# Ledger of designs, part 15: peptides against a protein of PDB entry 3OAK

Target 1, 145 residues: chain A of PDB entry 3OAK
Amino acid sequence: DDLEQYLDEKILRLKDEMNIAAQLDIDTLNKRIETGDTSLIAMQKVKLLPKVVSVLSKANLADTILDNNLLQSVRIWLEPLPDGSLPSFEIQKSLFAALNDLPVKTEHLKESGLGRVVIFYTKSKRVEAQLARLAEKLIAEWTRP

## One batch from the design tools (peptide; aimed at target 1 F120)

Design b1_p15_1 (made by RFdiffusion4)
Pose (drawn by RFdiffusion4):
Structure b1_p15_1 (pose): chain A 145 residues (1-145), chain P 15 residues (1-15)
Amino acid sequence: as target 1 above (145 residues)
Amino acid sequence: SEEEEAEEEWEEILE
């Protein structure tokens, strides 16, 4: 019905917006490298983050989020950038906190590649200790026999 | 190196 299509569209629109924001930040960081212009900063993901947090925090949107592979975009947002730098602390924390609340299943991890990037957060020396503990906790919740 | 290790561990978990 219309309501279900409306919710799917809401999540699909957010997925595309998130992807555009990640790609624009990547272009900015590549541009920052090719040209050593130190004033260039990547802020599109940070600008969109409240909208992403608002959607991820609604329990009644969990099915729609999971069914439409929005977690693929979340993985993109967590991936290290071309120079090896991580996204801002606010993005990392907000996304991990939201993952703690979502009923993520193996199929979602498989389609999103989210498990791979969370393992990276348990090994990275640039990740704050509290977020590493959150990543380890999530890996544990997902590697249950 | 950390990305490669995370990829290998992820492939193992999928098995």

Design b1_p15_1_s1 (made by RFdiffusion4, then SolubleMPNN; from b1_p15_1, 4 letters changed)
Fold by OpenDDE base, seed 2:
Structure b1_p15_1_s1 (fold): chain B 145 residues (1-145), chain A 15 residues (1-15)
Amino acid sequence: as target 1 above (145 residues)
Amino acid sequence: SVLEEAEEEWEKLLE
């Protein structure tokens, strides 16, 4: 119907914006490594984060979010960067909080690749303890019979 | 790497 189509288009546009932001940050960091210019700062994901959080927090968008595999873009935002660093603490905290309220199922984890990334956050020594614990909580919930 | 280990563990959890 008209509403469903509108919501699909909204989520797909956001998904595209997220992917673009991720790539721009990767490009910035690669250039920083190449040139040694420490003034180059990756800010595209941070700039878009409020919009992402707003969408992920809306209960009426949950089905549309999951059906359109927006979690793939969430996964991309959480992945380690080319220099081995992690996304900003704020990005991690905001996304994990949002994930905690979504009715994520095994099928969504498979199609998005989000599961393996969240497990990474349970194991990495570079992750803040509070976020590692939240990652563990999510994994426990997602793997319950 | 930690990421590779995470992938292996995730695959096991999905079994």
Scores: peptide ipSAE 0.249, ipTM 0.831, DockQ to the pose 0.888
OpenDDE base, seeds 1, 3, 4, 5: peptide ipSAE 0.238, 0.229, 0.245, 0.233; ipTM 0.825, 0.821, 0.829, 0.822

Design b1_p15_1_s2 (made by RFdiffusion4, then SolubleMPNN; from b1_p15_1, 6 letters changed)
Fold by OpenDDE base, seed 5:
Structure b1_p15_1_s2 (fold): chain B 145 residues (1-145), chain A 15 residues (1-15)
Amino acid sequence: as target 1 above (145 residues)
Amino acid sequence: MVLEEAEKEWEEWLK
């Protein structure tokens, strides 16, 4: 199926872009800590976020997203940064909203590690209450019998 | 909570 192959390639490219963005932000923050240069701002994920949200919001891409483990990159984006901070409020909000519309199954949570991270967001004192509630909603949906 | 603790809880929830 040519369309299926095309979609797979698109998702895999996005997955790579997301991973690169995450690493670049990590490198930026580490350099900021090392040099004290406060002009260094990690913005790669934020710049790529609109594209990520656009892809995650398309119903026709759901199977491709899940089959190619794009959720692993989503998990990476949600993980704490080197300075202990969390990704921006906008990243958290957008990703949690997008995840709510995906037919995520247990197997996807296992292969991506996303479940662990989302649970973290339900209990972390550093997370805004609004986002913690979104995380709780996701966990409730994913753990339904 | 740290990620390692969250991982343990998640594993328990998946049982």
Scores: peptide ipSAE 0.056, ipTM 0.708, DockQ to the pose 0.718
OpenDDE base, seeds 1, 2, 3, 4: peptide ipSAE 0.026, 0.030, 0.027, 0.026; ipTM 0.581, 0.627, 0.629, 0.600; seed 3 fails the geometry check

Design b1_p15_1_s3 (made by RFdiffusion4, then SolubleMPNN; from b1_p15_1, 6 letters changed)
Fold by OpenDDE base, seed 2:
Structure b1_p15_1_s3 (fold): chain B 145 residues (1-145), chain A 15 residues (1-15)
Amino acid sequence: as target 1 above (145 residues)
Amino acid sequence: DVLEEAEKEWEELLK
């Protein structure tokens, strides 16, 4: 029980940090659009990415990750930005790689909205071919009977 | 809209 509580708190803290990072980047990009200041660069997600990847890669955290809907924050990080651009290639690559090793079920895809976003990556012409292929692979695995 | 198309396709896959 103590371990379970510790893991829950760890994941929930990361979830909050991810959501904050996403919002800060959105705010930065909106300000860039508003002011025309091209020196404004969204970097919060990139700064937090190593921590996110570290957590997502730990097998002992899989249940806690899925039970606490951390995939919702992963979905948020993958969504198109205010200017219509996609998150950095590094973010896309790292998150898709991490998703490939998680025991994701249909219920997790529904509650997080991740399925819809991954489908988007299979269809968008702005996505690198290698990542589109990985997105296709994930969809195929998640929709198997 | 690619996002709208993605949503429709995802919903279809979940049936």
Scores: peptide ipSAE 0.277, ipTM 0.843, DockQ to the pose 0.869
OpenDDE base, seeds 1, 3, 4, 5: peptide ipSAE 0.266, 0.255, 0.261, 0.261; ipTM 0.837, 0.831, 0.834, 0.834

Design b1_p15_1_s4 (made by RFdiffusion4, then SolubleMPNN; from b1_p15_1, 5 letters changed)
Fold by OpenDDE base, seed 4:
Structure b1_p15_1_s4 (fold): chain B 145 residues (1-145), chain A 15 residues (1-15)
Amino acid sequence: as target 1 above (145 residues)
Amino acid sequence: SVLEEAEEEYEKLLE
């Protein structure tokens, strides 16, 4: 129906925007590595974060989010960057919080690759303890029988 | 597990 189509298009547009933001940040950091210009700062994901959080927090969008594999873009946002660093503290915190309220199923974890990335956050020594605990909570919820 | 193995790969990327 019209509403379903509208919501699908909304999520797919956001998914595209997220992917673009991620790539732009990667490009920025790669250029930083190549040139040594430390003034180059990747900010595209951070700039888009409020919109992402807003969408992820809407209960009426949950099915659309999951059906369109928006979690793949969430996974991309959480992956280590070219210089080996992790996304900003705020990105991690906001996304983990938002994920906690989504009815994520095994099929969504598989098609997005989100599961393995979140497990990484539970084990990495570079992750802040607070965020590692949030990741652990997600894993515990997803691994329940 | 497969997921744990994948995690190890990511951890190595950070080193």
Scores: peptide ipSAE 0.069, ipTM 0.743, DockQ to the pose 0.172
OpenDDE base, seeds 1, 2, 3, 5: peptide ipSAE 0.029, 0.022, 0.025, 0.031; ipTM 0.640, 0.609, 0.627, 0.626; seeds 1, 5 fail the geometry check

Design b1_p15_2 (made by RFdiffusion4)
Pose (drawn by RFdiffusion4):
Structure b1_p15_2 (pose): chain A 145 residues (1-145), chain P 15 residues (1-15)
Amino acid sequence: as target 1 above (145 residues)
Amino acid sequence: SEDLELYEEIVEELE
């Protein structure tokens, strides 16, 4: 019905917006490298983050989020950038907190590649200790026999 | 880009 299509469209729109924001930040960082212009900063993901957090925090949107592979975009947001730098602390913390609340299943991890990027957060030397503990906790919740 | 290389290695091992 219309309501279900409306919710799917809301999540699909957010997925595309998140992808555009990540790609624009990547272009900015590549541009920052090719040209050593030190004033260049990547802020599109940070600007969109409140909208992403608002959607991820609604329990009645969990099915729509999971069914439409929005977690693929979350994974893209957590990936290290071309120079090896991580996204801002606010993005990392907000996304991990939201993942702690979502009923993520193996099929979602498979389609999103989210599990691979969370393992990266348990190894990275640039990740704050509290977020590493959250990432380890999530890996544990997902590697249950 | 050490962190990117580390991530690429994780992805390669798990694929």

Design b1_p15_2_s1 (made by RFdiffusion4, then SolubleMPNN; from b1_p15_2, 6 letters changed)
Fold by OpenDDE base, seed 2:
Structure b1_p15_2_s1 (fold): chain B 145 residues (1-145), chain A 15 residues (1-15)
Amino acid sequence: as target 1 above (145 residues)
Amino acid sequence: SEERKEYEEIVKELS
């Protein structure tokens, strides 16, 4: 029980950090659009990415990750930004790779919305071909009978 | 944006 609580707190803290980073980047890009200040660069998600990848890669955290709907924050990180751009190539690549090793079930896809955003990456003409292939791989695994 | 609109259309289609 002590371990379970510790892991829950760890994942929930990361979830909050991810959501904050996403919002800060959105705010930065909205301000960039409004002011025309091209020096404004959204960097919060990129700064936090190593921590996210580290957590997602730990097998002992899989249940806690899925139970606390961390995938919702992953979905948020993958969504198109206010200026119409996609998250950085590195974010896409790292998250798709990390997702491939998680035992994601249908219920997790539904409660997070992750399935829909990944399908978007298989269909978008602006997504790099190699990343579209990674997205296809995930969809194939998640829809496998 | 074009990408955001595309995303929203796809999400709508899949919902």
Scores: peptide ipSAE 0.153, ipTM 0.777, DockQ to the pose 0.811
OpenDDE base, seeds 1, 3, 4, 5: peptide ipSAE 0.137, 0.133, 0.132, 0.141; ipTM 0.764, 0.762, 0.762, 0.768

Design b1_p15_2_s2 (made by RFdiffusion4, then SolubleMPNN; from b1_p15_2, 7 letters changed)
Fold by OpenDDE base, seed 2:
Order: sequence, then C-alpha cells, then structure tokens
Structure b1_p15_2_s2 (fold): chain B 145 residues (1-145), chain A 15 residues (1-15)
Amino acid sequence: as target 1 above (145 residues)
Amino acid sequence: SSELEEYKEIEKELS
C-alpha cells in the first residue's frame, strides 16, 4: 500500500546514503595513506550515524529494514577499513546496540553478510572488550536452535 | 594490516 511504499523508499534512500558515506570514508583513508596527509579524517559515517541510529531504533520500521537488506549497509559500516583500522568506537557501539533490538533471522544474516563481520568482532584483539561481549551475545542469539 | 587480514580470513572460512 501507500505507507509500505513510502517506508520502502525511505529505507532504500538511507541505504544508498550509508553506502556512499562508507565509500567516501574509504577514499579519504586511502588518500591519507597515499599522501601522508594526516589532516585527512574520515567523517562521513560519523556525520550520518545519528540518522542511521534513529531509523534502526524504530520498531515500526523493522520489517522494512529487514526486507530491504539495510543490514548489508550495516555490515559495510562495521568492516575493517583499508588501513586496517576499525570504524569508530561510537559507530560500533551504536550499531551493535541497534542490532540487539532487531528481530534478525537467519535469512537476513545470509543476504547481508552481517554474521561474518560480527564473528570477526568476537575474535579481534583490537575490539573493546565490552563490544566483543556484545558481539558474542548477538551471535549466540542468532544461532539459537 | 592485521585486522583487515584477519577479517578476510574469516570471510573465507564462513563463505
């Protein structure tokens, strides 16, 4: 219906914005590595984060979020960057918190690749302990029989 | 780097 279509379009627009922000940050960091210009700071994801968190936190958008594979963009935002660094602590914390409240199913994990990146966070030595524990919690929930 | 390499290895294992 009209509402469903509106919500789909809203989520798909956000998905595009997230993907663009991720790519711009990657480009910035690659340029930083290439030029040695330490004044180059990747900030696009951080700038967009409040909007992402706002959308992910709304229960009435859960079905639309999952049906449109917004979790793929969440996965992208969590992936290690070209320089080997991780996304900011705030991004990690906010996204893991948001994921904890979504009714994520096995099919969503498969189509988004989110499971792989979250498993990475359970193993990484550079991830803050509190976030590693949260990642473990998510994996446990998603793999329950 | 170490983190990126680790992630890529996990991707291979879980793919």
Scores: peptide ipSAE 0.219, ipTM 0.807, DockQ to the pose 0.875
OpenDDE base, seeds 1, 3, 4, 5: peptide ipSAE 0.212, 0.212, 0.216, 0.208; ipTM 0.803, 0.804, 0.805, 0.801

Design b1_p15_2_s3 (made by RFdiffusion4, then SolubleMPNN; from b1_p15_2, 5 letters changed)
Fold by OpenDDE base, seed 1:
Order: structure tokens, then sequence, then C-alpha cells
Structure b1_p15_2_s3 (fold): chain B 145 residues (1-145), chain A 15 residues (1-15)
């Protein structure tokens, strides 16, 4: 119906914005590596984070979020960066909190690749203990029969 | 880096 279409378009626009933000940050950091210009700072994801958190926190958008594979963009945002660093602690904390409240199913994990990146967070030595524990909790929940 | 290598290993194992 009209509402469903509106919500689909809203989520797809956000998904596109998230992907663009991620790529811009990657480009910035690659250029920083190539040129040595330490004034280049990747800030696009951080700037968009409040909007992402706002959308992910809305219970009435859960089905639309999952149906449109927004979790693929969440996965991209959590990946390690070209310089080997992780996204900011705030990004990690916010996204993991949001994931904890979503009714994620096996099919969503497969189509998004989210499971692989969350496993990464259970193994990385640079992840804060608090978030590593949450990652482990999510994996345990998602692997239940 | 260690983080990139770890991530790539996981991707290869679970892809």
Amino acid sequence: as target 1 above (145 residues)
Amino acid sequence: SEELELFKEIEEELS
C-alpha cells in the first residue's frame, strides 16, 4: 500500500546515504595513506550516525529495515578501514545496540553478510570488552535453532 | 594490518 511504499523508499534512501558515507570515508583514508596528509579525516559516517540511529530505533520500521537489507549497509559501516582502524566507538556502540533490538533472522544474516562482521568483533583485539561481549551475545542468539 | 588480515580470513572461511 501507499504507506509501505513510502517506508520502503525512506529506507532505501537511507541505505544509499549510508553506502555513500562509507565510501567517502574509505576514499579519504586511502588518500591519507597515499599522500601522508594527516589533515584528512574521515567523518562522513559519524555525521550521518544520528539519522541512522533514529531510523533503526523505530519499531514500526523493523520489517522495512529487514526487508530492504539495510543490514548490508550496517555491515559495511562496521568493517575495518583501509588503515586497519575500526569505525569510531560511538558508531560501534550505537549499531550494536540497534542490532540487539531488531528481530534479525537467519535469512537476513545471509543476505547482508552481517554475521561475518559480528564474528570479527568477537575476535578482534581492538574491540572494547563491552562490545565484544555484546557481539558474542548476538552470535549466540542468531545461531539458536 | 592485523585487523584487515583477520577480517579477510573470516570472509574467506564463511563465504
Scores: peptide ipSAE 0.553, ipTM 0.928, DockQ to the pose 0.820
OpenDDE base, seeds 2, 3, 4, 5: peptide ipSAE 0.544, 0.550, 0.548, 0.546; ipTM 0.927, 0.928, 0.928, 0.927

Design b1_p15_2_s4 (made by RFdiffusion4, then SolubleMPNN; from b1_p15_2, 8 letters changed)
Fold by OpenDDE base, seed 1:
Structure b1_p15_2_s4 (fold): chain B 145 residues (1-145), chain A 15 residues (1-15)
Amino acid sequence: as target 1 above (145 residues)
Amino acid sequence: SEELKEFEKIDKELS
């Protein structure tokens, strides 16, 4: 129906914005590595984060979020950066909190690759303890029969 | 970095 179509388009636009933000940050950091210009700072994901959190927190958008594979963009946002660093603590905290409230199913994990990145967070020595515990909780929930 | 390498390994193995 009309509402469903509207919500689909809303989520797809956000997905595109998230992907662009991620790529811009990657480009910035690659250039920083190549040139040594330490004034280059990757800030695009952080700037967009409030909008992402707002959308992910809405219960009425859960089905639309999952159906349109927005979780693939969440996975991209959580990946290690070209310089080997992780996304900011705030990004990690916000996204893991949002994931905890979504009814994620096995098919969503497969089509997004989200499971792989969250497993990484359970193993990383750079992740804050509270987020590592949350990552472990998510993996346990997602692997239940 | 070692962290990046580990992630890439996981991603490759579970793809």
Scores: peptide ipSAE 0.355, ipTM 0.880, DockQ to the pose 0.766
OpenDDE base, seeds 2, 3, 4, 5: peptide ipSAE 0.270, 0.355, 0.249, 0.331; ipTM 0.820, 0.882, 0.808, 0.874

Design b1_p15_3 (made by RFdiffusion4)
Pose (drawn by RFdiffusion4):
Structure b1_p15_3 (pose): chain A 145 residues (1-145), chain P 15 residues (1-15)
Amino acid sequence: as target 1 above (145 residues)
Amino acid sequence: AATQELIDEIMDEEI
């Protein structure tokens, strides 16, 4: 019905917006490298983050989020950038806190690649200790026999 | 594509 299509569309639009924001930040960081212009900063993901957090935090949107592979976008947002730098602390914390609340299943991890990027957060030397503990906790919740 | 391959390489080295 219309309501279900409306919710799918809402999540699909957010997915595309998240992807555009991530790609624009990557372009900025490549541009920053090719040209050593130190004033260039990547802020599109930070600007969109409240909208992402608002959607991820609604329990009644969990099915729509999971069915439409929005977690793929989340994985893109957590990936290290071309120079090896991580996204801002606010993005990391907000996304991990939202994952703690979502009923993520193996099929979602398979389609999104989210599990691979969370393992990266348990190994990275640039990740704050509290977020590493959250990543480890999530890896544990997902590697149950 | 090349930027993504670079990001994957960075992650593989850490993992």

Design b1_p15_3_s1 (made by RFdiffusion4, then SolubleMPNN; from b1_p15_3, 11 letters changed)
Fold by OpenDDE base, seed 3:
Structure b1_p15_3_s1 (fold): chain B 145 residues (1-145), chain A 15 residues (1-15)
Amino acid sequence: as target 1 above (145 residues)
Amino acid sequence: MEVEKKREEIMDKVL
């Protein structure tokens, strides 16, 4: 099926772009730590965020997103950075909102490691209250018998 | 495996 192939390729390209953006931000912050240059700002994920949100919001892409383990890249984007900071509030808010609308199943959590990171957000004292509550909601839904 | 371990360590450290 030509459409299915097209959608798979689209999602896989985005997955690669997300992984690259995450690594570039990590590299930037590592350099900031090494040099003390506080002008170095990690912005690659923020720049790509609109595209990520656009894709994650498409109902017709849900199966393709889940089947291609795009959630692994979402997990990577949510992870703490080398300096111990969290990704920007906007990234957190946007990704958690998108996750709330995806039909995530246990198998997707296992293959992506997303559950572990969301648990982290339920425990972290540096997370905004509204996002901590949303993280708790997601965990409750995903662990429901 | 090694990458995953490092990711977990960072999360545990910054909690």
Scores: peptide ipSAE 0.355, ipTM 0.876, DockQ to the pose 0.495
OpenDDE base, seeds 1, 2, 4, 5: peptide ipSAE 0.338, 0.349, 0.354, 0.350; ipTM 0.872, 0.873, 0.876, 0.873

Design b1_p15_3_s2 (made by RFdiffusion4, then SolubleMPNN; from b1_p15_3, 11 letters changed)
Fold by OpenDDE base, seed 5:
Structure b1_p15_3_s2 (fold): chain B 145 residues (1-145), chain A 15 residues (1-15)
Amino acid sequence: as target 1 above (145 residues)
Amino acid sequence: MEIEKLREKIMEEVL
């Protein structure tokens, strides 16, 4: 119906925006490394984060989010960056919190690759302890019998 | 090193 189509388009547009933001940040960081220009700061994901969190937090969007594999873009946002760093603390915290309220199933984890990345966050020394605990909660929830 | 290879390297350090 019209509402369903609208919601699908909304999520797909956000998905595209997220992917673009991720790539722009990668490009910025690569250029920073290549040129030594310390004025170059990757901010595209941070700028878009409030919109992402807003969408992820809406219960009426849950099915649309999962059906359109928005979690693939969430995974992309969580992946390591060219300089070996991880996305900002705020990005991690906000995404993990938002993911906790989604009815994520195994099929969604597989099609997005999110499960593997979140497992990484439970183990990596690059991750703050607080965020590792959030990741652990997600894994526990997703693997619950 | 390509970013994808770097990602895999970093993630596989703990996986």
Scores: peptide ipSAE 0.215, ipTM 0.807, DockQ to the pose 0.657
OpenDDE base, seeds 1, 2, 3, 4: peptide ipSAE 0.175, 0.156, 0.186, 0.141; ipTM 0.783, 0.768, 0.791, 0.764

Design b1_p15_3_s3 (made by RFdiffusion4, then SolubleMPNN; from b1_p15_3, 10 letters changed)
Fold by OpenDDE base, seed 1:
Structure b1_p15_3_s3 (fold): chain B 145 residues (1-145), chain A 15 residues (1-15)
Amino acid sequence: as target 1 above (145 residues)
Amino acid sequence: SETKKLREEIMEKVL
C-alpha cells in the first residue's frame, strides 16, 4: 500500500530527527561540562518539539507510530541528560499529554522501554508535581485489567 | 503508596 509506505517513511524520518536532536543536545551538554562554557545550551529537542507533538496528536498516525517504535525515541527524549538534569518542563508535559491519547499496548512498552522511564518520573523528586501526576495516570492506564 | 508499588511491579514484569 502506497499510503502505508508513505506514512511509515514519514514516521521513520521523524524518529531519526528525534534521535539526532537528542544526540546533539547530549553533545552540547558534554562539551559544556568539559569546557565550562556556560553559553552552550541544549535546544535541539525543544526546537523539534512542535513537530513531534503535531505528529503524535494525529489519530490516523497512531498505528504507524506504534508499529515503527517511535516510542523508543520518545523514551530517549525523556531520559536524564549528562549533567543529571531532566528534559525541559515543556517536553515532559507535551509528551505525557500526547502519550495519554495513544493506544499503547504492552508490546510497545517493552520494545521502547517507555514504561521504565515513565515509572522513573513517578518516583523522582526532581519532577514537578503536575507531571508526576500525569506519569502516574499513564502507568495506571497501562496496567489496567 | 501500595497502589503505586503494585503498578511498578506489574510494569517491571511486563517490560
Scores: peptide ipSAE 0.038, ipTM 0.671, DockQ to the pose 0.081
OpenDDE base, seeds 2, 3, 4, 5: peptide ipSAE 0.027, 0.029, 0.026, 0.028; ipTM 0.620, 0.631, 0.607, 0.615

Design b1_p15_3_s4 (made by RFdiffusion4, then SolubleMPNN; from b1_p15_3, 10 letters changed)
Fold by OpenDDE base, seed 3:
Structure b1_p15_3_s4 (fold): chain B 145 residues (1-145), chain A 15 residues (1-15)
Amino acid sequence: as target 1 above (145 residues)
Amino acid sequence: SETEKKRQEIMDKVL
């Protein structure tokens, strides 16, 4: 099917872009730590965020997103950074909002590792209360008997 | 995996 192939390729390209953005931000912060240059700011994920949000918000892409394990890249984007900080509040808020509307199943959590990082957000003292509550909600939904 | 183990260690350290 031509449409299915097109959608798969679109999502896989985004997944690659997300992974690259995450690595570039990690590289930037590692260099910041190494050199002490406080002018180095990690912003590759922030720059790509609008595109990510746009894709994640499309109901017709949900199956393609889940089937291609885009959630693995979402997990990577949510992980703590080399300096111990979390990704920007905007990234957290946007991704958690998107996750709340996706029909995530146990199999998707297993292949992506997303559950582990969301549990982290339920425990972290650095997470805003509103997002911690949303993380708790998601965990409850995903572990529902 | 070893990669996942390292990721988990980072999360545990910054909690």
Scores: peptide ipSAE 0.480, ipTM 0.912, DockQ to the pose 0.347
OpenDDE base, seeds 1, 2, 4, 5: peptide ipSAE 0.455, 0.462, 0.469, 0.477; ipTM 0.906, 0.906, 0.908, 0.911

Design b1_p15_4 (made by RFdiffusion4)
Pose (drawn by RFdiffusion4):
Structure b1_p15_4 (pose): chain A 145 residues (1-145), chain P 15 residues (1-15)
Amino acid sequence: as target 1 above (145 residues)
Amino acid sequence: SAKLEEWEKESEEAY
């Protein structure tokens, strides 16, 4: 029905917006490298983050989020950038807190690649200790026999 | 866990 299509469209639009924002930040950081212009900062993901947090925090959107592979975009947002730097602390924390509340299943992890990037957060030296503990906790919730 | 090993491998290949 119309309502279901409306919700799918809402999530699909957010997925694309998130991908554009990640790609624009990556272009900015490549541009920052090719040209050593130190004023260049990547803020598109930070600008969109409240919108992403609002959608991820709605329990009645969990099915739509999971069915449409929005977690793929979330993984894209957590991936280290071309120079090895991580996204802002606000992004990391906001995204991990939202994952703690979502009923993520193996099929979602398979389709999104989210599990591989969360493992990276348990090994990275640049990740704050409290977020590493959250990442480890999530890996544990997902590697149950 | 086998699943953890899989993810670790994938993570090392991706990052």

Design b1_p15_4_s1 (made by RFdiffusion4, then SolubleMPNN; from b1_p15_4, 5 letters changed)
Fold by OpenDDE base, seed 2:
Structure b1_p15_4_s1 (fold): chain B 145 residues (1-145), chain A 15 residues (1-15)
Amino acid sequence: as target 1 above (145 residues)
Amino acid sequence: SPLLEEWEKEAEELF
């Protein structure tokens, strides 16, 4: 029980950090659009990415990750940005790789909204071919009868 | 797949 609580708190803290990072990047890009200041660069997600990848890669955290809907924050990180651009190639690559190793179920995809976002990556012309293929692979696995 | 079709429709909002 103590371990379970510790893991829950760890994941929930990361979830909050991810959401904050996403919002800060959105704010930065909105300000960039508003002011035309091209020196404004969204870097918060990139800065936090190593920590996110570290957590997502740990098999002993899989249940806690899925039970606490951390995939919602993963979905947020993958969504298109205010200027219509996508998150950095590194973020996309890292998150898709991490998703490939998680025992994701349909219920997790529904509650997180991740399903529709990954479908977007299979169709978007702005996505690199290798990442589109990863998205296709995930969709195929998640929609198997 | 009904689920796939649902997600495809929802994904249109992201374009």
Scores: peptide ipSAE 0.450, ipTM 0.906, DockQ to the pose 0.820
OpenDDE base, seeds 1, 3, 4, 5: peptide ipSAE 0.434, 0.439, 0.446, 0.443; ipTM 0.901, 0.902, 0.904, 0.903

Design b1_p15_4_s2 (made by RFdiffusion4, then SolubleMPNN; from b1_p15_4, 8 letters changed)
Fold by OpenDDE base, seed 4:
Formats: C-alpha cells, structure tokens, sequence
Structure b1_p15_4_s2 (fold): chain B 145 residues (1-145), chain A 15 residues (1-15)
C-alpha cells in the first residue's frame, strides 16, 4: 500500500546514502594513505549517523529495514577501513545498540553479511570490551538452534 | 553451529 511504499522508499534512500557515505570515507582514507595528507579526515558516516540511528530506532520501520536489507549498509559501515582501522567508537556503539533492538533473523544476517562482521568484533583486539561483549551477545542470540 | 563456523571463517578475512 501507499504507506509501505513510502517506507520502502525512505529506507532505500537511506541505504543509498549510507553506501555513498561509506564510499566517500573510503575514498578519503585511500587518498590519505596515498598522499600522506593527514588533514584528510573521513567524516561522511559520522555526519549521517544521527539520521541512521533515528531510523534504526523506530520500531515501525523494523520490517522495512530488514526487508530492504538495510543491514547490508550497516555491515558496510562496520567493516574495517582501508587503513585497517575501525569506524569511530560512536558509530560502533550506535549501530550495535540499534542491532540489539532489531528482530534480526538468520536470513537477514546471511543476506547482509552482518554475521561475519559481528563475529569479527568479538575477536578483534581493537574493539572496546563493552562492544565486544555486545557483539558476543548478538552472535549468541543469532546462532541459537 | 555450521553457520557460526562459516561466519568465523569469513570474519578472519577481515583481519
């Protein structure tokens, strides 16, 4: 119906925006690596984060989020960057918090590739302990028989 | 689980 279509379009637009932000940050960091210009700062994801959090926190958007594989973009945002670093702590914290409240199913994890990335966060020594624990919690929930 | 193992294997590629 009209509402569903509206919500789909909203989520798909956000998904696109997230992907663009991620790519722009990647491009920035790659250029930083290439040129050594330390003034180049990747900030596109951080700038978009409030909007992402706002959307992910809305219960009425959960189905739309999951059905449109927005988690793929969440996964992209969580992946290690070209320089091997992780996204900002704030991004990690916000996204993991959002994931904790979503009714994520195994099929969504497979479709998005999020499972593997969250496992990464359980194992990486670069991740803050509190987030590693949350990642572990999520994995435990998602891998239940 | 097999799924967990799969994810673990794939996760290692991110390091």
Amino acid sequence: as target 1 above (145 residues)
Amino acid sequence: SELLKEWEEEAEKLF
Scores: peptide ipSAE 0.437, ipTM 0.903, DockQ to the pose 0.809
OpenDDE base, seeds 1, 2, 3, 5: peptide ipSAE 0.395, 0.414, 0.415, 0.417; ipTM 0.891, 0.897, 0.898, 0.898

